# Ledger of designs, part 73: peptides against a protein of PDB entry 4Y8H

Target 1, 196 residues: chain A of PDB entry 4Y8H
Amino acid sequence: TSIMAVTFKDGVILGADSRTTTGAYIANRVTDKLTRVHDKIWCCRSGSAADTQAIADIVQYHLELYTSQYGTPSTETAASVFKELCYENKDNLTAGIIVAGYDDKNKGEVYTIPLGGSVHKLPYAIAGSGSTFIYGYCDKNFRENMSKEETVDFIKHSLSQAIKWDGSSGGVIRMVVLTAAGVERLIFYPDEYEQL

## One batch from the design tools (peptide; made by RFdiffusion4, then SolubleMPNN)

Design b2_p22_5_s1 (from b2_p22_5, 13 letters changed)
Fold by OpenDDE base, seed 4:
Structure b2_p22_5_s1 (fold): chain B 196 residues (1-196), chain A 22 residues (1-22)
Amino acid sequence: as target 1 above (196 residues)
Amino acid sequence: SSIDEILEKAREEAEKTGLSYN
């Protein structure tokens, strides 16, 4: 898995590969490692598919209840819910989560929750087995307040490199763009990103 | 705990479908 979320001028973009392990083989399935937990709060998931899906489902439910009582939750609130679940169950979970969201007050925000259930607010985050191959690239090329297009390119190139070296990453690159304008899904196929 | 039960169910479902990791 290779996942990342990047704040930019107008919000935040999440990105992920689509490779999954099914049974005894690795498949390039069009899976959704980018999971909605609220309208403009999403997460990237790495680790156990079952564990991370369960966590995301719980968070989504919690945020729905929150919304009914208090209105739209902040990204920080969502991250706190993830943290609580991951930390309290750290001995029973294999989950790495990146939480990303947009609201008018805080704009785009990214929170990374690695194994163990700590939480870190960052301008961008990378995770998954493929992330180890792109720390250098990301550190070199990330800039704050990029345009949407610059950020898409940054993520595309980053994940392309991760996929190139990580046998557990591949398939299509999916992105979700969260801004004041709404939610946008993007997809990039191997024939495009393999040449980067 | 309630979370353990949810996780167990999710894991069982994953086993049936063969999906293990992302």
Scores: peptide ipSAE 0.287, ipTM 0.852, DockQ to the pose 0.535; fails the geometry check
Fold by OpenDDE base, seed 3:
Structure b2_p22_5_s1 (fold): chain B 196 residues (1-196), chain A 22 residues (1-22)
Amino acid sequence: as target 1 above (196 residues)
Amino acid sequence: SSIDEILEKAREEAEKTGLSYN
């Protein structure tokens, strides 16, 4: 798995590969590693497919209840719910989560929750087995307040490099763009990114 | 706990579909 989320001028973009391990073999099955937990709050998932899906479902439920009682939750609130679940169950979970969201007050925000259930707010985050190959590239090429197009290109190039070196990453690259204008879903196929 | 039951059900469903790891 290779996942990342990047804040930019107008909000935040999440990105992920789609390769999945099934049984004893690796399959290029189109799997959604970008999951909605609220209108403009999404997460990237790495680790156990079952564990991370269950966690995301629980968070979505809690945020729905929160909305009914208090109004739209902040991205920080969503991250705190993820943190609590991951920390309290750290001995029985294999889950790495990146939480990203947009609101008019805080703009785009990114929170990373690695194994163990700690939480870190960052301008951008990378995770998954493929992330180990692109820490240097991302550190060198990330800039604050990029345009949408620059940020899409940054994520595309980063994930392309991760996929190139990580046998557990591949398939399509999916992105979700969160801004004041709404939610936009993007997809890029191997022919579009392998040549980068 | 409630979360344990949810996790067990999710894991069982994943085994049926063959999806195990991301």
Scores: peptide ipSAE 0.258, ipTM 0.840, DockQ to the pose 0.527; fails the geometry check
Fold by OpenDDE base, seed 2:
Structure b2_p22_5_s1 (fold): chain B 196 residues (1-196), chain A 22 residues (1-22)
Amino acid sequence: as target 1 above (196 residues)
Amino acid sequence: SSIDEILEKAREEAEKTGLSYN
C-alpha cells in the first residue's frame, strides 16, 4: 500500500494506490483505499483491509451521530475518534490511518495515525509499505500552499515512485480533493503514471 | 467488546471474499 494526504492552498488531497492482497496473491484491484467518514472528512487506509474498514465504519457512524446532535464535526474530532479506536485496540489491530478533511475554519488538515494509535497533525503525511521509498522525495518536493494542480502532480509523482519500488503497491492511483467547492474524485491509470 | 465483535465479523467477511490486506 502507498497512501498519502497533502494540504494545499484551497484544501487537502488524499491519494492511494489500489493494489490488494487476495489470498496468497497480490493483485491489482480497483479497490478504494480512500474512505469517506463524513462529507469532507476522508481517510487513507493501510494494513488489514477488514480491520481498517471496520474502524472506518465505526468512525462514520460516530460522526453521523455527532452531526445529528452538534452539527458538522471538525477533522480533529474525526482524528480523535480514529485515535481512540486504534490506541485502545492496538494489540488486536493492524491499522495505519491517515485522516484528512476540509472545513471553512481550519481549511485542509491532515492527521496521521500509525500503528500503535498515536496521532500527529502534519502538513502532509505518507504511509503504507510504499511510503518507505518516497520519504526523501516528498520532503524535497513538498511545498506549502501549492495549487490544486501542483498538489495533484506532487501526489501522482510520489505515488508513482512508491509503486515503482513497492511490490505491494500498484493498480490505479485514486485521489479525493476536498475544498470549499466540494468533493472531487480523480483516477490515474498505470499507462500515465508509470511514465513519470 | 463491541469492537471485537465488529472486527470478527469484518474478518469473517474478508475471508469469504479473499480480501486480506491493503
Scores: peptide ipSAE 0.224, ipTM 0.817, DockQ to the pose 0.536; fails the geometry check
Fold by OpenDDE base, seed 1:
Structure b2_p22_5_s1 (fold): chain B 196 residues (1-196), chain A 22 residues (1-22)
Amino acid sequence: as target 1 above (196 residues)
Amino acid sequence: SSIDEILEKAREEAEKTGLSYN
């Protein structure tokens, strides 16, 4: 798995590969590692597919309940719910989650929740087995307040490099763009990124 | 139900579908 979320001038973009492990085999299965928990709050998931899906479902439910009582939750609130679940159950979970969201007050925000259930607010985050190969690249190429196009290119190049070296990453690159204008979904195929 | 029960059900479902990890 290779996942990342990047804040930029107008919001935040989440990105992920689509390769999955089925039994003893690795396949380029069309699996969504980008999951909606609220209109403009999404997460990237790594580790156990079952564990992370269950956690995301619980968070989504919690945020729906929150919304009915208090209005739209902040990204920080969503990250707090994820953190509580992951930390309190860390002995029973294999989950790495990046939470990203947009609101008019806070703009784009990213929170990473690695194994163990700690939470870290960052301008961008990378995770999954493929992230090991791109820490240096991302550190050198990330800039704050990039344009949408620059950010898409940054994520595309980063994940392309991760996929190139990580046998557990591959397939399509999916992105979700969260801004004041709404939610946009992007997809890039191997022929579009393998030559980067 | 406890989170453990939710996880167990999710894991059982994942096993049926053959999906293990992302």
Scores: peptide ipSAE 0.303, ipTM 0.858, DockQ to the pose 0.528; fails the geometry check

Design b2_p22_5_s2 (from b2_p22_5, 13 letters changed)
Fold by OpenDDE base, seed 1:
Structure b2_p22_5_s2 (fold): chain B 196 residues (1-196), chain A 22 residues (1-22)
Amino acid sequence: as target 1 above (196 residues)
Amino acid sequence: SEIDKKLEEARKKAEETGLSLD
């Protein structure tokens, strides 16, 4: 898996590959590593597909209840719920999660929750087995307050490099753009990124 | 707890399918 979320001028973009493993086999499946937990709060998931799906479902439910009582939750609130679930169940959980969201007050925000259930707020985050290959690239090329197009290109190039070197990553690159204008879904195919 | 039950069910499902997000 190669996943990342990047804050930019107008919000935040989440990105992920689509490769999964089933038993001893690796397949370029169209799987959802980008998961909605609220209108403009999403997460990237790595590790156990079932475990992270369960966590995301619980968070989504919690945020729905929160919304009915207090209004739209902040991204920080969502990250806190994720953190609590991951930390309290860390002994039995294999989950790596990046939480990203947009609201008018805080703009785009990214929170990473690695194994163990800690939480870290960052301008951008990368995770998954493929991330080990692109820490240097991302550090050199990330800039704050990029345009949408610059950010899409940054994520596209980053994940392309991760996929190139990580046998556990591949398939399509999916992105979700969260801004004041709404939610936009992007997809890029191997022919589009393999030559980058 | 309800959370524990959901996580346990998820683990069982994961074991059955062998699906992971690498």
Scores: peptide ipSAE 0.062, ipTM 0.691, DockQ to the pose 0.759; fails the geometry check
Fold by OpenDDE base, seed 4:
Structure b2_p22_5_s2 (fold): chain B 196 residues (1-196), chain A 22 residues (1-22)
Amino acid sequence: as target 1 above (196 residues)
Amino acid sequence: SEIDKKLEEARKKAEETGLSLD
């Protein structure tokens, strides 16, 4: 898995590969590594599909209840719920989560929650087995307050490199763009990103 | 706890799919 979330001028973009394993084989599928927990709060998931799906489902439910009582939750609130679940169940979970969201007050925000259940607010985050191959590239190429197009390119190139070297990553590159304008879903196919 | 129960239920459902996010 290769996942990342990047804040930019107008919000935040999440990105992920789509490779998964089922049984004894690896398959390139359009999967839900990018998961909605609220209208403009999403997460990237790595590790156990079961564990991360469970966490995401609970967070989504929690945020729905929150919304009914208090209105739209902040990204920080969502990250706190993720953190609590991951920390309290750290001995029984294999979950790497990146939380990303947009609201008018805080704009785009990214919170990374690695194994163990700590939480770190960052301008961008990368995770998954493929992330180890792109720390250098991301460090060199990330800039704050990029345009949407620059950020899409940054993520596309980053994940392309991760996929190139990580046998557990591949398939299509999916992105979700969160801004004041709404939610936009993007997809890029191997014939495009393999040449980068 | 209620959270633990929900986690367990969700895990079971997800495990039935046999999917792994590498």
Scores: peptide ipSAE 0.051, ipTM 0.696, DockQ to the pose 0.579; fails the geometry check
Fold by OpenDDE base, seed 5:
Structure b2_p22_5_s2 (fold): chain B 196 residues (1-196), chain A 22 residues (1-22)
Amino acid sequence: as target 1 above (196 residues)
Amino acid sequence: SEIDKKLEEARKKAEETGLSLD
């Protein structure tokens, strides 16, 4: 898996590859590693599909209840719920989560929750087995307040490099763009990103 | 608890797919 989330001028973009493991086989599926937990709060998932799905479902349920009682939750609130679940169950769960969201007050925000259940607020985050190959590239090329197009290109190039070196990553690159304008879903195919 | 129930249901559903996110 190669996943990342990047804050930019107008909000935040989440990105992920689509390769999954089914039993003993590696398959390129149109599997969604980008999961909605609220209208403009999403997460990237790595590790156990079962564990991360369970966590995401609980968070989504919690945020729905929160919304009905208090209104739209902040991204920080969502990250806090993820953190508590991951930390309290760290001995039994294999879950790497990146939480990203947009709201008018805080704009785009990214929180990374690695194994162990710590939480870190960052301008951008990368995770998954492919992330080890692109720390240097991302550090060199990330800039604050990029345009949407610049950010899409940054993520596309980053994940392309991760996929190139990580046998557990591949397939299509999916992105979710969260801004004041709404939610936009993007997809990029190997024929496009492999040549980068 | 409600959380425990949700956790178990989600785990069961996801495990049926046999998928892992690398």
Scores: peptide ipSAE 0.042, ipTM 0.700, DockQ to the pose 0.543; fails the geometry check
Fold by OpenDDE base, seed 2:
Parts: C-alpha cells; structure tokens; sequence
Structure b2_p22_5_s2 (fold): chain B 196 residues (1-196), chain A 22 residues (1-22)
C-alpha cells in the first residue's frame, strides 16, 4: 500500500494506490483505500482491511451522531476518535491511518495515526509499505500552499515512485480533493503514471 | 462492546474474502 494526504492552498488531497492481496495473490483492483467518514473528512487506510474498515465504520457512526447533536465535526475531532480506537485496541489491530479533512475555519488538515495509536498533525503525510521509498522525494518536492494542480502532480509523482519500487503497491491511483467547492474524485491509470 | 462486535464482523468478512491492504 502507498497512501498519502497533502494540504494545499485550497484544502487537502488524499491519494492511494489500489493494489490488494486476495488469498495468496496480489491483485490490482479498484479498492477504496480512501474512505469517507464524513462529507469532507476522509481517511487513508493501510494494514488489515478488516481492522481498518471496522475502525472507519465506527468513526463514521460516531461522527454521524456527533453531527446530529452538535453540527459538523472538525477534522481534529475525527482524528481524535481514530486515535482512541487505534490506541485502545493496538494489541488487536494492525492499522495505519491518515485522516484528512477540510472546513472553512481550519482549511485542509492532515493527521497521521501510525501503528500504535499516536497522532501527529502534519502539512502532509505518507504511509504504507510504499512510503518507505518516497520519504526523500516527498521531503524534497513538497511545498506549502501549492495549487490544486501542483498538488495533484505532486501526489501522482510520489505514488508513482512508490508503486515503482513497492511490490505491494499498484493498480490505479485514486485521489479525493476536499475544498470549499466540495468533494472531487480523481483516478489515474498505470499507462499514465508509469511514464512519470 | 460495539468495537468488539464490529471487529468480529469485519474479521469474519475479511476471512471469507481473504482481502488485505498492503
């Protein structure tokens, strides 16, 4: 898995590959590693599909209840719920989560929750087995307050490099753009990103 | 607990499909 989330001038973009393992076979498929927990709060998932899906479902439910009582939750609130679940169940879970969201007050925010259940607020975050190959690239090429197009290109190039070297990553690159304008889904196919 | 229940359900589903995120 290769996942990342990047804040930019107008919000935040989440990105992920789509490769999964089914049985003993690694397959390229359209897999939703980018998971919605609220309208403009999403997460990137790595590790156990079952564990991370359960966590995301619980968070989504919690945020729905929160919304009904208090209105739209902040990204920080969502990250806090993820953290609590990951930390309290760390002995029974294999989960790496990146939480990203947009609201008018805080703009785009990214919180990374690695295995163990700590939480870190960052301008951008990368995770998954493929991330080990692109720490240097991302550090060199990330800039704050990029345009949407620049950020899409940054994520596309980053994940392309991760996929190139990580046998556990591949398939299509999915992105979710969260801004004041709404939610936009993007998809990029191997023929496109392999040439980068 | 609700967490335990959801985890168990998710694990059962995952075992049936053999799906994992690398």
Amino acid sequence: as target 1 above (196 residues)
Amino acid sequence: SEIDKKLEEARKKAEETGLSLD
Scores: peptide ipSAE 0.033, ipTM 0.687, DockQ to the pose 0.612; fails the geometry check

Design b2_p22_5_s3 (from b2_p22_5, 13 letters changed)
Fold by OpenDDE base, seed 2:
Structure b2_p22_5_s3 (fold): chain B 196 residues (1-196), chain A 22 residues (1-22)
Amino acid sequence: as target 1 above (196 residues)
Amino acid sequence: SEIDKILEEARKKAKETGLSYD
């Protein structure tokens, strides 16, 4: 898995590859590792597909209840719920989560929750087995307050490099753009990003 | 706990579908 979320001028963009492991084999299954937990709060999932899906489902449910009582939750609130679940159940979970969201008050925010259940607020985050290959690239090329297009390119190039070197990453690159304008889903196929 | 049950069910489902790790 290669996942990342990047804050930019107008919000935040999440990105992920789509390769999955079935049994003992790696499959190029087109699966969306970007999961909605609220209208403009999404997460990137790495680790156990079952564990992370369950966690995301619980968070989504919690945020729905929250919304019914208090209105739209903040991204921080969502991250807190993820953190609580991951930390309190860390002995039984293999989960790496990046939480990203947009609201008018806080704009785009990114929270990374690695194994163990700690939480870190960052301008951008990378995770998954492929992330190890792109720390240097991301550090070199990330800039704050990029445009949407610059951010899409940054994520595309980053994940392309991760996929290039990580056998556990591949397939399509999916992105979710969260801004005041709404939610936009993007998809990029190997023929495009492999040439970068 | 409720979470444990949910996780167990999710893992069972994943096993049935063959999905294991991302």
Scores: peptide ipSAE 0.159, ipTM 0.769, DockQ to the pose 0.549; fails the geometry check
Fold by OpenDDE base, seed 5:
Structure b2_p22_5_s3 (fold): chain B 196 residues (1-196), chain A 22 residues (1-22)
Amino acid sequence: as target 1 above (196 residues)
Amino acid sequence: SEIDKILEEARKKAKETGLSYD
């Protein structure tokens, strides 16, 4: 898996590959590694598909309950729920989560929750087995307050490199753009990103 | 615990569908 989330001038973009392990095999399955937990709060999932889906479902439920009582939750609130679940159950989970969201007050925010259940607020985050190959590239090329187009390109190039070197990453690159304008879903195919 | 039950059910479902790891 190769996943990342990047804050930019208008909000935040989440990105993910789509490769999954099916039984003893690696498959190029178009899976949902980008998961909605609220209208403009999403997460990137790495690790156990079952574990991370369960966690995301629980978070989504809690955020819906929160919304009914208090209104739209902040991204920080969502990250806190993820953190609590991951930390308190760390001995029984294999989960790496990146939480990203947009709201008018806080704009785009990214929180990374690696194995162990710590939480870190960052301008951008990368995770998954492919992330080890792109720390250098991302550090070199990330800039704050990029345009949407620049951010899409940054994520596309980053994940392309991760996929190139990580056998556990591949398939399509999917992105979710969260801004004041709404939610936009993007998809990029190997024929495009392999040439980068 | 409740979380353990949820995880076990999710893992069972994942096994049935063939999903293992991301």
Scores: peptide ipSAE 0.177, ipTM 0.805, DockQ to the pose 0.511; fails the geometry check
Fold by OpenDDE base, seed 1:
Structure b2_p22_5_s3 (fold): chain B 196 residues (1-196), chain A 22 residues (1-22)
Amino acid sequence: as target 1 above (196 residues)
Amino acid sequence: SEIDKILEEARKKAKETGLSYD
């Protein structure tokens, strides 16, 4: 898996590959590694598909309950719910999660929750087995307050590099853009990103 | 715990579909 989320001028963009492991085999199955937990709060998932799916479902439910009582939750609130679940149950989970969201007050925010259930607020985050290959590239090329197009390009190039070297990553590159204007879904195919 | 039960159920479903990791 190769996943990342990047804050930019107008919000935040999440990105992920789509390769999945089925039994003893690696397949380019289109797996939903970008998961909605609220209208403009999403997460990237790595590790156990079952574990992270369950966690995301629980968080989604909690945020719906929160909304009914208090209004739209902040991204920080969502990250806190993820953190609580991951930390309190760390001995029973294999989960790496990046939480990203947009709201008018806080703009785009990214929180990374690695194995163990710690939480870290960052301008951008990368995770998954493929991330080990692109820490240097991302550090060199990330800039704060990029445009949407610059950020899409940054994520596409980053994940392309991760996929190139990580046998556990591949398939399509999916992105979700969260801004004041709404939610936009993007997809890029191997024929395009392999040539970068 | 409640979450353990949810996770166990999710893992059972994952085994049925062959999906393990992302």
Scores: peptide ipSAE 0.179, ipTM 0.777, DockQ to the pose 0.508; fails the geometry check
Fold by OpenDDE base, seed 3:
Structure b2_p22_5_s3 (fold): chain B 196 residues (1-196), chain A 22 residues (1-22)
Amino acid sequence: as target 1 above (196 residues)
Amino acid sequence: SEIDKILEEARKKAKETGLSYD
């Protein structure tokens, strides 16, 4: 898996590959590693597909309850719920999660929750088995307050490199753009990103 | 706990579909 979330001038963009491992096989099926937990709060999931899906479902439920009582939750609140679940169940979970969201007050925000259940707010985050290959590239090429197009290109190039070197990453590159304008879903196929 | 049950069910479904790790 290769996942990342990047804050930019107008909000935040999440990106993920789609490869899934099934026992002794590597499947190039299109799997959704970008999961909605609220209108403009999403997460990237790595590790156990079952564990992370369960966590995301629980978070979505809690945020729905929160909304009914208090209104739209902040991204920080969502990250807090993820953190609590991951930390309290750390002995039984294999989960690496990046939480990203947009609201008018805080704009785009990214929170990374690695194994163990700690939480870290960052301008951008990368995770998954493929992330080890692109720490240097991302550190060198990330800039604050990029345009949407620059950010899409940054994520596309980053994940392309991760996929190139990580046998557990591949398939399509999916992105979700969160801004004041709304939610936009993007998809890029191997024929496009492999040449980068 | 309730969370444990949810996780168990999720893992069961994952095994049935063949989805294991990403």
Scores: peptide ipSAE 0.030, ipTM 0.688, DockQ to the pose 0.555; fails the geometry check

Design b2_p22_5_s4 (from b2_p22_5, 13 letters changed)
Fold by OpenDDE base, seed 2:
Formats: C-alpha cells, structure tokens, sequence
Structure b2_p22_5_s4 (fold): chain B 196 residues (1-196), chain A 22 residues (1-22)
C-alpha cells in the first residue's frame, strides 16, 4: 500500500494505490483505500483490510451520531475517534490510518495514525509499505500552499515512485480532493503514471 | 453495542476469508 494526504492552498487531497495483498501473495484485486467517514472527512487505509474497514465504519457511525447532536465534526474530532479506536484496540488491530478533512474554519488538515494509535497532525503524511521509498522525494518536493494542480502532480509523482519500488502497491491511483467547493474524485491509470 | 457488532463482523471476516492487507 502507498497512501498519502497533502494539505494545500484550498484544502486537502488524499491519494492511494489500489493493490491488495492476501497473505504473502499479491492479490489481483482493486481496492479503494480512500474511505469516506463524513462528507468532507476521509481517510487513507493501510494494514489489515478487515481491520481498517471496521475502524472506518465505526468512525463513520460515531461521526453520524455526532452530527445529529452537534453538527459537522471537525477533522480533529474524527482523528480523535480514529486514534481512540486504534490505540484501545492496538493489540487486536493492524491499522495505519491517515485522516484528512476540510472545513471552512480549519481548512485542510491531515492527521496520521500509525500502528499503535498515536496521532500526529502534519502538513502532509505518507504511509504504507510504499511510503518507505518516497520519504526523500516527498520531503524535497512538498511545499506549503500548493495549488490543486501542483498538489495532484505531487501526489501522482510520489505514489508513482512508491508503486514503482513497492511490490505491494499498484493498480490505479485514486485521489479525493476536499475543498470548499466540495468533493472530487480523481483516478489515474498505470499507463499515465508509470511514465512519470 | 453497534461498535461491538462491527468489530465482531471484522473478526468474522478475517476468520472466514483469511488475512488481506492494504
């Protein structure tokens, strides 16, 4: 898996590959690792597919309840719920989560929750097995307050490199753009990003 | 609780389908 979320001038973009592995084998399965937990709060999932899906479902449930009582939750609130679940169940779950969201007050925010259930707020985050190959690239190329297009390119290039070197990453690159304007889904196929 | 049900379902899925990772 190669996942990342990047804050930019107008919000935040989440990106992910789509490869799934089963045991020691690469499964020919396309998985959407970008998961909605609220209208403009999404997450990138890595680790046990079942675990991360369950966690996301629980968070979505909590945020729905929250919304009914208090209105739209902040991204921080969502991250807190993720953190609590991951930390309290760390012995039973294998999950690496990046939470990203947009709201008018806080704009785009990214919270990374690695295995163990700590939480870190960052301008951008990368995770998954493929992330190990792109720390240097991302550090060198990330800039604060990029445009949407610059950010899409940054993510596309980053994930392309991750996929290139990580056998557990591949398939399509999916992105979700969260801004004041709404939610936008993007998809990039191997024929495009492999040439970068 | 609803949370317990979700976790139980996840457990069930892991047991039935094996370990899959993203």
Amino acid sequence: as target 1 above (196 residues)
Amino acid sequence: SEIDKILEEARRLREETGLSYD
Scores: peptide ipSAE 0.323, ipTM 0.828, DockQ to the pose 0.584; fails the geometry check
Fold by OpenDDE base, seed 3:
Structure b2_p22_5_s4 (fold): chain B 196 residues (1-196), chain A 22 residues (1-22)
Amino acid sequence: as target 1 above (196 residues)
Amino acid sequence: SEIDKILEEARRLREETGLSYD
């Protein structure tokens, strides 16, 4: 798995590969590593497909309940719910989560929750087995307040490099763009990103 | 509860498919 989320001038973009090592029985349900937990709050999932899917479903349920009582939750609130579930169950879970969201007050935000259930707010985050190959590249090439196009290119190049070296990553690159304008889903195929 | 159903489904899937990763 190779996943990442990047804040930029107008919001945040999440990106992920699509390769899974899950059996055919549940492959269709867990293939998409970008998961919606609220209208403009999404997450990237790595580790156990079943565990991370369950965590995301529980968070979505909590945020729906929260919304009905208090209105739209912040990205920080969503990250807190993820953190609590991951930390309290750390001995029974294999889960790495990146939470990303947009709202008018806080703009684009990224929170990373690695194994163990700690939480870190960052301008961008990478995770999964493929991330080990691109820490240096991302650190060298990330810039704050990029345009949408620059950010898409940054994520595309980063994940392309991760896929080249990580046998557990591959397939299509999916992205979700979260801004004031709404939610946009992007997809890039191997014929395009392999040439980068 | 809804949470209990989600956890039970996750357990069932792990038992039927074995260890699965993304």
Scores: peptide ipSAE 0.158, ipTM 0.722, DockQ to the pose 0.462; fails the geometry check
Fold by OpenDDE base, seed 5:
Structure b2_p22_5_s4 (fold): chain B 196 residues (1-196), chain A 22 residues (1-22)
Amino acid sequence: as target 1 above (196 residues)
Amino acid sequence: SEIDKILEEARRLREETGLSYD
């Protein structure tokens, strides 16, 4: 898996590959590793598919309850719920989560929750087995307050590089753009990103 | 509880389909 989330001028963009592995085999499945937990709060999932899906479902449930009582939760609140679940169940979970969201008050925010259940607020985050190959590239090329187009290109190039070297990453690159204007889904196919 | 149901479903899926990783 190669996943990332990047804050930019107008909000935040999440990105992910779509490859799933079962044991030593690549599954013939195009998985969506970008998961909605609230209208403009999403997450990137890595690790055990079942574990991360369960965690996301629980968070979504909690945020729905929260919304019914208190209104729209902040991205930080969502990250806190993820953190509690991952930390308290760390002995039974294999999950790496990046939480990203947009709201008018806080704009785009990114929280990374690696194995163990710590939480870190960052301007951008990368995770998954493919991330090890692109720390240098991302550090060199990330800039704050990029345009949407610049950010899409940054994510596309980053994930493309990760996929080149990580056998556990591949397929399509999916993105979710979260801004004041709403939610936008993007998809890029190998014919495009492999040539970068 | 709803949470218990979610966790149980995840367990069931792991047992039936094996361990899949993203």
Scores: peptide ipSAE 0.336, ipTM 0.836, DockQ to the pose 0.569; fails the geometry check
Fold by OpenDDE base, seed 4:
Structure b2_p22_5_s4 (fold): chain B 196 residues (1-196), chain A 22 residues (1-22)
Amino acid sequence: as target 1 above (196 residues)
Amino acid sequence: SEIDKILEEARRLREETGLSYD
């Protein structure tokens, strides 16, 4: 898996590959690793598919209850719920989560929750087995307050490199753009990003 | 509870389908 979320001028973009590994086999299926937990709060998932899906479902449920009582939750609130679940169940879970969201007050925010259940607020985050190959690239190329187009290109190039070197990453590159304008879903295919 | 059901379903899926990683 290769996942990342990047704050930019107008909000935040999440990105992910789509490869799933089952046992000793690599499945070239289109797996959605970008998961909605609220209208403009999403997460990137890595680790055990069952574990991360369960965590995301629980968070989504909690945020729906929250919304009914208090209104739209902040991204920080969502990250806190993820953190509590991951920390309290760390002995039974294999989950790496990046939480990203947009609201008018806080704009785009990114929170990374690695194994163990700590939480870190960052301008951008990368995770998954493929992330180990692109720390240097991302550090050199990330800039704060990029345009949407610059950010899409940054994520596309980053994940392309991760996929190139990580056998557990591949397939399509999916992105979700969260801004004041709404939610936009993007997809890029191997024929495109392999040429970068 | 709803949370318990979600966790139980995840457990069931792991047992029936084996380990799957993203």
Scores: peptide ipSAE 0.312, ipTM 0.814, DockQ to the pose 0.582; fails the geometry check

